# Peptides against a protein of PDB entry 3S8F: the designs that were tried, part 186

Target 1, 157 residues: chain A of PDB entry 3S8F
Amino acid sequence: VLTLFVAVPSLMTAFTVAASLEFAGRLRGGRGLFGWIRALPWDNPAFVAPVLGLLGFIPGGAGGIVNASFTLDYVVHNTAWVPGHFHLQVASLVTLTAMGSLYWLLPNLTGKPISDAQRRLGLAVVWLWFLGMMIMAVGLHWAGLLNVPRRAYIAQV
Target 2, 166 residues: chain B of PDB entry 3S8F
Amino acid sequence: DEHKAHKAILAYEKGWLAFSLAMLFVFIALIAYTLATHTAGVIPAGKLERVDPTTVRQEGPWADPAQAVVQTGPNQYTVYVLAFAFGYQPNPIEVPQGAEIVFKITSPDVIHGFHVEGTNINVEVLPGEVSTVRYTFKRPGEYRIICNQYCGLGHQNMFGTIVVKE

## One batch from the design tools (peptide; made by RFdiffusion4, then SolubleMPNN)

Design b2_p20_4_s3 (from b2_p20_4, 7 letters changed)
Fold by OpenDDE base, seed 1:
Structure b2_p20_4_s3 (fold): chain B 157 residues (1-157), chain C 166 residues (1-166), chain A 20 residues (1-20)
Amino acid sequence: as target 1 above (157 residues)
Amino acid sequence: as target 2 above (166 residues)
Amino acid sequence: EEAAKALLEAFKKLALELAA
């Protein structure tokens, strides 16, 4: 159980980011429990991508706690659960953050703003990426719980 | 006023920190609940047993696959299994139905996996260490052993079989 | 534009390496 305390810094970081998002949303006129979310710039792929990454990181982080637990790790270790976990961590958070960073960085480096069409396409890309990652992650976690082995092309189920 | 803004940010941070801590306790509680309700079939960790991977093939209980299955008592067996590149020894492993089987698994070369389909047996096998798993097969038949740890070019073909006889 | 092209090439190379 003491091992779980390693998650504290990560949780603190994550929720600090969430706090920043809430503050930003409220500055943009959002009110109430959910109004601040709606007020965030969801029309900007540079914003949406990292945020979606963060959302994917939540269940991934929970999975990290599971993986760090001695008893629970016995259940999930070297099953499809593990790839499900790090796809949420790397292929969602890290990748989407990188994608979002590109939507900010490239216009700044080139001195040319992205067109409205490019913006809309970017939004579609990051949302579809997120959706695909969530489907895959859920599938992998589910398969892992069914004892589908990692690093094997054969499964009993 | 920057000071006011910073104070507001801190207030939000405190709120979210509280939520963070609450979630941490939820996770701990879930783990505790899982342990309390799902204790059956849990294989506890034993003492660390060491072997010399350089000699394990030549001498000792893993050296002869014909002697790998040892009856240690009434309806109790110990099976000395080698996981190697790229297979298992002995193969097949033949054990009686309903017997308590203690698998002693080690590797002479690299890290392998030992995953038995249809069971909760799933351990990593490290050279120099002995993995011990206890299991009772209730159903006769063939159980496939799968290596679920990458061990080289032939990893994907590394399989074994446990034959449970009536 | 040059930076963008360089980045694209880097990603292509990475993709090819991962696909091989």
Scores: peptide ipSAE 0.000, ipTM 0.759, DockQ to the pose 0.016
Fold by OpenDDE base, seed 3:
Structure b2_p20_4_s3 (fold): chain B 157 residues (1-157), chain C 166 residues (1-166), chain A 20 residues (1-20)
Amino acid sequence: as target 1 above (157 residues)
Amino acid sequence: as target 2 above (166 residues)
Amino acid sequence: EEAAKALLEAFKKLALELAA
């Protein structure tokens, strides 16, 4: 139980980010409990990418608590569950944040805005990436719960 | 305007912080509930048992695969398993159905995995330490042992077999 | 927005399959 207190600063940080998003959405004219979400710049891949990363990080973070728990880790350790977890953390959050950073950085470095075609392509890339990662992550977590081993090409189930 | 914005941000942060703390307690409660309802198969950590990996092949209960299966009582056996690059010994491991089996697993070389398909047996095997797993096979047949910890070039082919006899 | 809706529908479908 004591080890789970490590989640406190992480959750504080995560929800502070959420607070910033709510503030930004409301500044953009969003109203109501959820209207601020729609007001966020979903047409900008530099914004969408890291936000999708954050969404993937939520179940990944929950999985982190599971993996850090002594008794629960016994169930999932060295199964496909573990790859499912870090693909949400690294291949989703970190990677999408990096992708989003590039969509911001390159236009600023060149001094030229991205074309509309590039913007649309960027949106397609990050959404498809997120979708693929979510499908893979769900599959890996599911397989892990079915005791499919990690680092093996063969399984009974 | 900056001050007003700052106050607004703080208000949102306070709300989300409260939500964060609430979620923390929810997660703890869910973990507690899961543990309370799904405790079957949980193997708690026991005493650390150590061996010398440099001599484990020559001396002691792991040295002779032919003597690896030891009957310790009525319907009770201890099996001394060696996980090495790249296999298991003894192989196959033969045990009777319905008997309580205590696996004592160690490694002479590097870290390996010991994952028995069709069971909840899944442990890492560290050189110098003895992994202890207790299990009773209810169904006869063959159970494959898989190494689920990368141990070298032959890792993917490192398999063993437990044969449960009627 | 369209992509988000499509994703949501996909997740709903998956959730239903897992819940069945």
Scores: peptide ipSAE 0.000, ipTM 0.754, DockQ to the pose 0.058
Fold by OpenDDE base, seed 4:
Structure b2_p20_4_s3 (fold): chain B 157 residues (1-157), chain C 166 residues (1-166), chain A 20 residues (1-20)
Amino acid sequence: as target 1 above (157 residues)
Amino acid sequence: as target 2 above (166 residues)
Amino acid sequence: EEAAKALLEAFKKLALELAA
């Protein structure tokens, strides 16, 4: 039971980040309950990438709670569920954050801003990556719930 | 300016804290739902039981595959299974339909998996520890055992069979 | 079921503490 309390600091981190995003959006002129979201810089891949990573991290975090549960882990352990989980965590959040960081870091290091074409391409890459990761993650979690084993080339579903 | 920004952010934290708490309850609800829908049929068992992996093949209940299936009561059996590189012993495991089976699984070498297709039996097998799983096979037939923990070059070919007899 | 119930109660208590 105590293992699941690890979710508490994670949630605290999540709402802190969310609070920062809301503050940023409101500073950019967003108003109302959700208007601040639209006001965020969705045209900047350096912003969009890590935000999409965070969005993917939400179901991953939920899965983390499941995986940390002694009783539930018995059901999902070493099934396709597990790679589904950490692909959301690593291949979504970490990877997208890294990608987004590059869109900030490289222009900063080189002193050359990214072109509009590079910006648009970056946005396309980030969104497509996110979409692909969501499809894969849903599939893996679903397969895991159907008891498809991890690290096996065959399965009877 | 940074201090002012931090102070302003704190103003939004109260709302998001409430949302976070709500989501916590949602997650708990989802956990409860998952338990209700996916854990039926498996009876968690067991105090931690230890064995010596260096002698488990030579002495004790795992030593003779012909004596691996032990009737412990009316319609109750204990099956002592070894997971090793690269297979299971005994193989096949023969049990009667409708009987309560207690699997006692251990390994003499490295960590293996014990995943029985068509069931929710899925445990890791650690050398020096005994994994205990209780299950009742309601349908006769053959159930494949799959190793779902990487255990070496032959991992992908490590299979066993449980034969449930009428 | 007992574990689930215990977990639920623990989180309820925690939630109340955090909300206060």
Scores: peptide ipSAE 0.005, ipTM 0.743, DockQ to the pose 0.035
Fold by OpenDDE base, seed 2:
Structure b2_p20_4_s3 (fold): chain B 157 residues (1-157), chain C 166 residues (1-166), chain A 20 residues (1-20)
Amino acid sequence: as target 1 above (157 residues)
Amino acid sequence: as target 2 above (166 residues)
Amino acid sequence: EEAAKALLEAFKKLALELAA
């Protein structure tokens, strides 16, 4: 019930963030329907990480509604679907946001900017992390729909 | 400048809000599709039923595993199952193929899972409550019951078997 | 047709859950 109650406000918030990104992209010279996306600072891991987290949060949020619905939860409850949802919400959004925050925080705390090599490595880490999480999440959700159980080391499927 | 920026932001917000509403309907449609295609096979049955977990082993329909399978009508059975640390009783559960089976599952100790592989039977079992699931086995054979709710050190080895006879 | 009816019913159930 609580999850369903916050679903609409959460969606509004998410799309407000998207609106802010569009505005920022256009301020950076992006034009057209999608040009503003390319204008965003994709060379900065402190930006890329949380954005990728937000992208992962989209299917995760939809899954949250599923998990909170009585009729649908009957299908997915205590299956691999649930950890799939968690990996999108925690291992993607929260973790990537934390990573992004560190890429901002550490240079500011130390007073030393990150090197170009560190920046490039950071981008690689963030993108690879996101890719891995998406693969895992898709697999877990798929397995969950096939009724693969959670917290069981063996399954018939 | 501030006013101009504000107007620009509002324009973007309006567009994204409209998009958000559209996406909401898309998500609802996807959820509905999932429901329509994946919820067949198991039907919740009965009303909320309570039992005393401290006495369920000593008295009542769960007390004797030999009496756990009760024929309630032509081709209809009720099976009283206990999920406990760490197993199920009766074990095995023997039922005929094609019969309508009403499982009534409860626990004398902690929360367990009752997940029957090869079926859509998947419920949590709470001490003090009776979980009721109706199912008809169409194929004969052995179906493994697994616990998918952590219940202690022996959780991973908590298995049961349903034997469906021709 | 049966699938359509099932889908409609699913929508109704979901709507009720969201409203509760």
Scores: peptide ipSAE 0.000, ipTM 0.718, DockQ to the pose 0.032

Design b2_p20_4_s4 (from b2_p20_4, 7 letters changed)
Fold by OpenDDE base, seed 4:
Structure b2_p20_4_s4 (fold): chain B 157 residues (1-157), chain C 166 residues (1-166), chain A 20 residues (1-20)
Amino acid sequence: as target 1 above (157 residues)
Amino acid sequence: as target 2 above (166 residues)
Amino acid sequence: EEAARALLEAFKALALALAA
């Protein structure tokens, strides 16, 4: 139970970021309970990438609570579930945030804005990355629940 | 402007914090439910058995593979298993069908895994600690033991076998 | 094992809900 309280600051941080997104969306003209989401700059890969990372981080964070639970970890520990969790946390959130940061940082450092073609390519890259990561993560979590072992080339399913 | 924006964001944070706390309690409730309904195989907190990994091969219940399977009751056995680089001892492990088996697993060298295919037996094996798992094999046959914790160059080939006899 | 099955079913339900 005490270990689960580690989730408190993480959840607070995650949803504080969400609050910032809501504020930004409403400043951009979004109204209603969900209208602010549509108003966010979905045409900017520097924005889309980290947001997609956050979306991938939601199931990963939930999985983190599972992994930290003694009883539930007994089920998933050292199975394919764990790599699934890591790929959501590192290869989704961290990697996509890094990608998004580069889409902002490089134009700023060089003084040259990205072209429209580069922007569209960037959007394609981050969306495809997110899609592939979600497919892989779901597969790994599913396999893990079927008791496929981690760090083994064979499994009895 | 930054201060004003911060104040505005703070207004939304109240709602999101409430949602955050709600989700936290949902997760805790789900874990509590799991504990309440699925308590089988849970080792009580605070129980940790220790051994000396430097002498575990020379003396004690893990020293002789021929004496690794100990009958502790009419239909109860304790099996003392060593996970080492790169295999398991004894190998094979022979146990009767339908008996309650208590595996006591430790390592003389590095951290290993003890994953038994077709079962829910899946524990890490740490030198100096004894991992205890309880299981009853309902079906006779051979069950493969897989090391799922990296333990060196031979990790991928580290296997054992449990033979369940009728 | 029962816990694993329950978690798997919950995961499947969630996956289907997210895919819809």
Scores: peptide ipSAE 0.028, ipTM 0.770, DockQ to the pose 0.037
Fold by OpenDDE base, seed 1:
Structure b2_p20_4_s4 (fold): chain B 157 residues (1-157), chain C 166 residues (1-166), chain A 20 residues (1-20)
Amino acid sequence: as target 1 above (157 residues)
Amino acid sequence: as target 2 above (166 residues)
Amino acid sequence: EEAARALLEAFKALALALAA
């Protein structure tokens, strides 16, 4: 149980970011409990990508707690659950953050803004990536709980 | 104005920190609940047993696959299993249905996995250490052993079989 | 095994709830 306290700094960071998002949304005119979410710049792939990464990181973080738990790790260790966790953490948060960073960085480096077509394409790519990642992650976690081993090409399930 | 904004940000942060702490307690509570209500199938870790991987093939209980299955009591057996590149010995492992089986698993070379399909047996096997797993097979038949830890070029083909006899 | 089944059922419930 004490090992679970390692999650405290991560949770603090995550929810501090969430607080910043709420503040930003409210500055943009969002009101109420959820209105600030709608007010965020969802038309900008540089914003959407890392936010979607953060959303994927939530279940991944919960999975991290599971993986760090002695008794629960006994159930999930070296099953498809673990790759599912990795894909949420790396292929979701890290990768989407990198994608979002590129949508910000390239225009700044070149001095040329992205076109509207490029913006729309970027949004499509980011959302499709997120969707695919969520499907795969759910599948891997599900398979893991069915005791499908990782690093194996066969399973009884 | 800047001070007001700063204060507002701090208020939001405090709220989200409270939420964070609440979620932490929820996770701890869920784990505690799971442990309290669903422990029957959990095999606790035992004392660390060490062996010399350089001699484990030549001497000791793992040296002869024909002597790997040892009856230790009425309806109780100990099975000394080697996981190696790239297979298991003995193979097949033959045990009776309904008997309490203690698997003593080690490796002479690199880290391997020992995942038995249809069971909750799933351990990593480290050279120099003995993994101990206790299990009772309720159903007769064949149970496949899968290596779920990468161990080299032949990893994907590393399988074993446990045959449970009536 | 019992713990695994319990987790699986909980996960199924959650997955269905999220997918609905």
Scores: peptide ipSAE 0.028, ipTM 0.782, DockQ to the pose 0.036
Fold by OpenDDE base, seed 5:
Structure b2_p20_4_s4 (fold): chain B 157 residues (1-157), chain C 166 residues (1-166), chain A 20 residues (1-20)
Amino acid sequence: as target 1 above (157 residues)
Amino acid sequence: as target 2 above (166 residues)
Amino acid sequence: EEAARALLEAFKALALALAA
């Protein structure tokens, strides 16, 4: 009940954020159906991090609905699927958003902009984090569907 | 200027709302696909049954492990299983191949898991509640029971065995 | 409010220390 209660407003929020991103991209010169995406500041880790978090949150949100379904939850409950879902939601969206916030907040608090080298390093960190999270999440979801149990150090091979 | 920006935002929001509706259909399709491909292995939940966890060890069908396996028909058995800190009883659980087995599982202490490897049996066991699972073992052999719900210091070592005899 | 300001100042101090 709780999951379904928050699912609709969360989905609405996600698309509202997307609308804001589209507006921003178009203000930056992007045109067409997808041109606004390219116009977004992909060279700024403060932007890239939370956006990647949002992308990871999409399959996680869909998975949340699966977990909330009694019939479907029987398949995935207490399997590796659940940690996979958690890592997408927490370690992807929440963590990457926090990272992005720091990339904006710290320079503003100190009054010192980050160097170009620091910017590039930040981009590398964010992208590598996202990649690692996607690999782990796919693996955990796959293992869960194969009935690998959660909270067990062994599983049938 | 603010009005102009607001109007522009509304236009994009309308587009994304339309997209959101399309995505709802995608999600429904995914759920339908999942059900179509995985429903064959789903074990229906039984009726909610309650028991007193403070007396379940002393009286009733769970009290004596030697009487835990009850033949209810020519090829039907009911097995009364206790999940406790930290193990299962009876252990091993011996059942015949090809028989319909109804597991009645409860706990005298804390919440445990009942995950039988090689099967689709995977339920939580709550004190005061009886979990009912129906399954037919088609292959003889040993099936390990794993606790997949953290239940304390000995959780990782909490195992049981189902022995299916020809 | 005072606690919030104190926390913010502590955070700023930490940020400056990390940036040094």
Scores: peptide ipSAE 0.000, ipTM 0.723, DockQ to the pose 0.013
Fold by OpenDDE base, seed 3:
Structure b2_p20_4_s4 (fold): chain B 157 residues (1-157), chain C 166 residues (1-166), chain A 20 residues (1-20)
Amino acid sequence: as target 1 above (157 residues)
Amino acid sequence: as target 2 above (166 residues)
Amino acid sequence: EEAARALLEAFKALALALAA
């Protein structure tokens, strides 16, 4: 139990980010319990990308607790569960954050805003990436719970 | 103004922090509940047993694959298994159905995996360390051993077989 | 296997609780 308190700083950071998002949404005119979400700039890939990364990071974080739990880790260790966890944490959050950063950085470096076509393409890329990652992650976690091994091309299931 | 904004942010942060702490305890509670009600089949970590990987092939219980299966009781066996690049010995491992099998697994070279399909047997095998797994095969037949820890160029083809006799 | 099923059920329960 005490070991799991390692998660406290991470949770504090994550929910501080969430607080910032809520504040931003409310500043943009969002009202109510969920209205602030709709008010966020979902038309900007530089915003959408890291937010989608955060969404993927939530189940990944839960999986992190599982992986750090001695008895539960025995169930999932070296199964397809582990790469599923990695793809949520690295290939989703980190990668999408990097993508989003580029959508912000490049216009600033060049001094030229992205075109509307580029913006729409960016949104498509980010959403498709997220969708693909979620499908793969769900599949890997499911396979892992069915005892499919990692680092193997063959499984009984 | 800026001060009002900071106060608002602080209020939201406090709320979310409280939520985060609550969620932490929810996770702990769920884990505790799961472990309390569903501990069957979980193999806890045992006492660390060490062996010299440089001599394990020449002397000791792993040296002769023909002597790897040792009956320790009327319905109990110990099987001394080596995982090496790239295979297992003995291969096949022959054990009787319904017997309690204690696998003692080690490696003479690099880290390998020992994953038995159709079972919950799944351990990493470290040179210099003996992995101990207890299992009873209820069904006769062949069970494939898969290496699930990358160990070199032949890793993907590293398989073994456990034959459970009626 | 039993532990895996238990874990799956636990997370389903958590998901439902969070959705409520």
Scores: peptide ipSAE 0.023, ipTM 0.766, DockQ to the pose 0.043

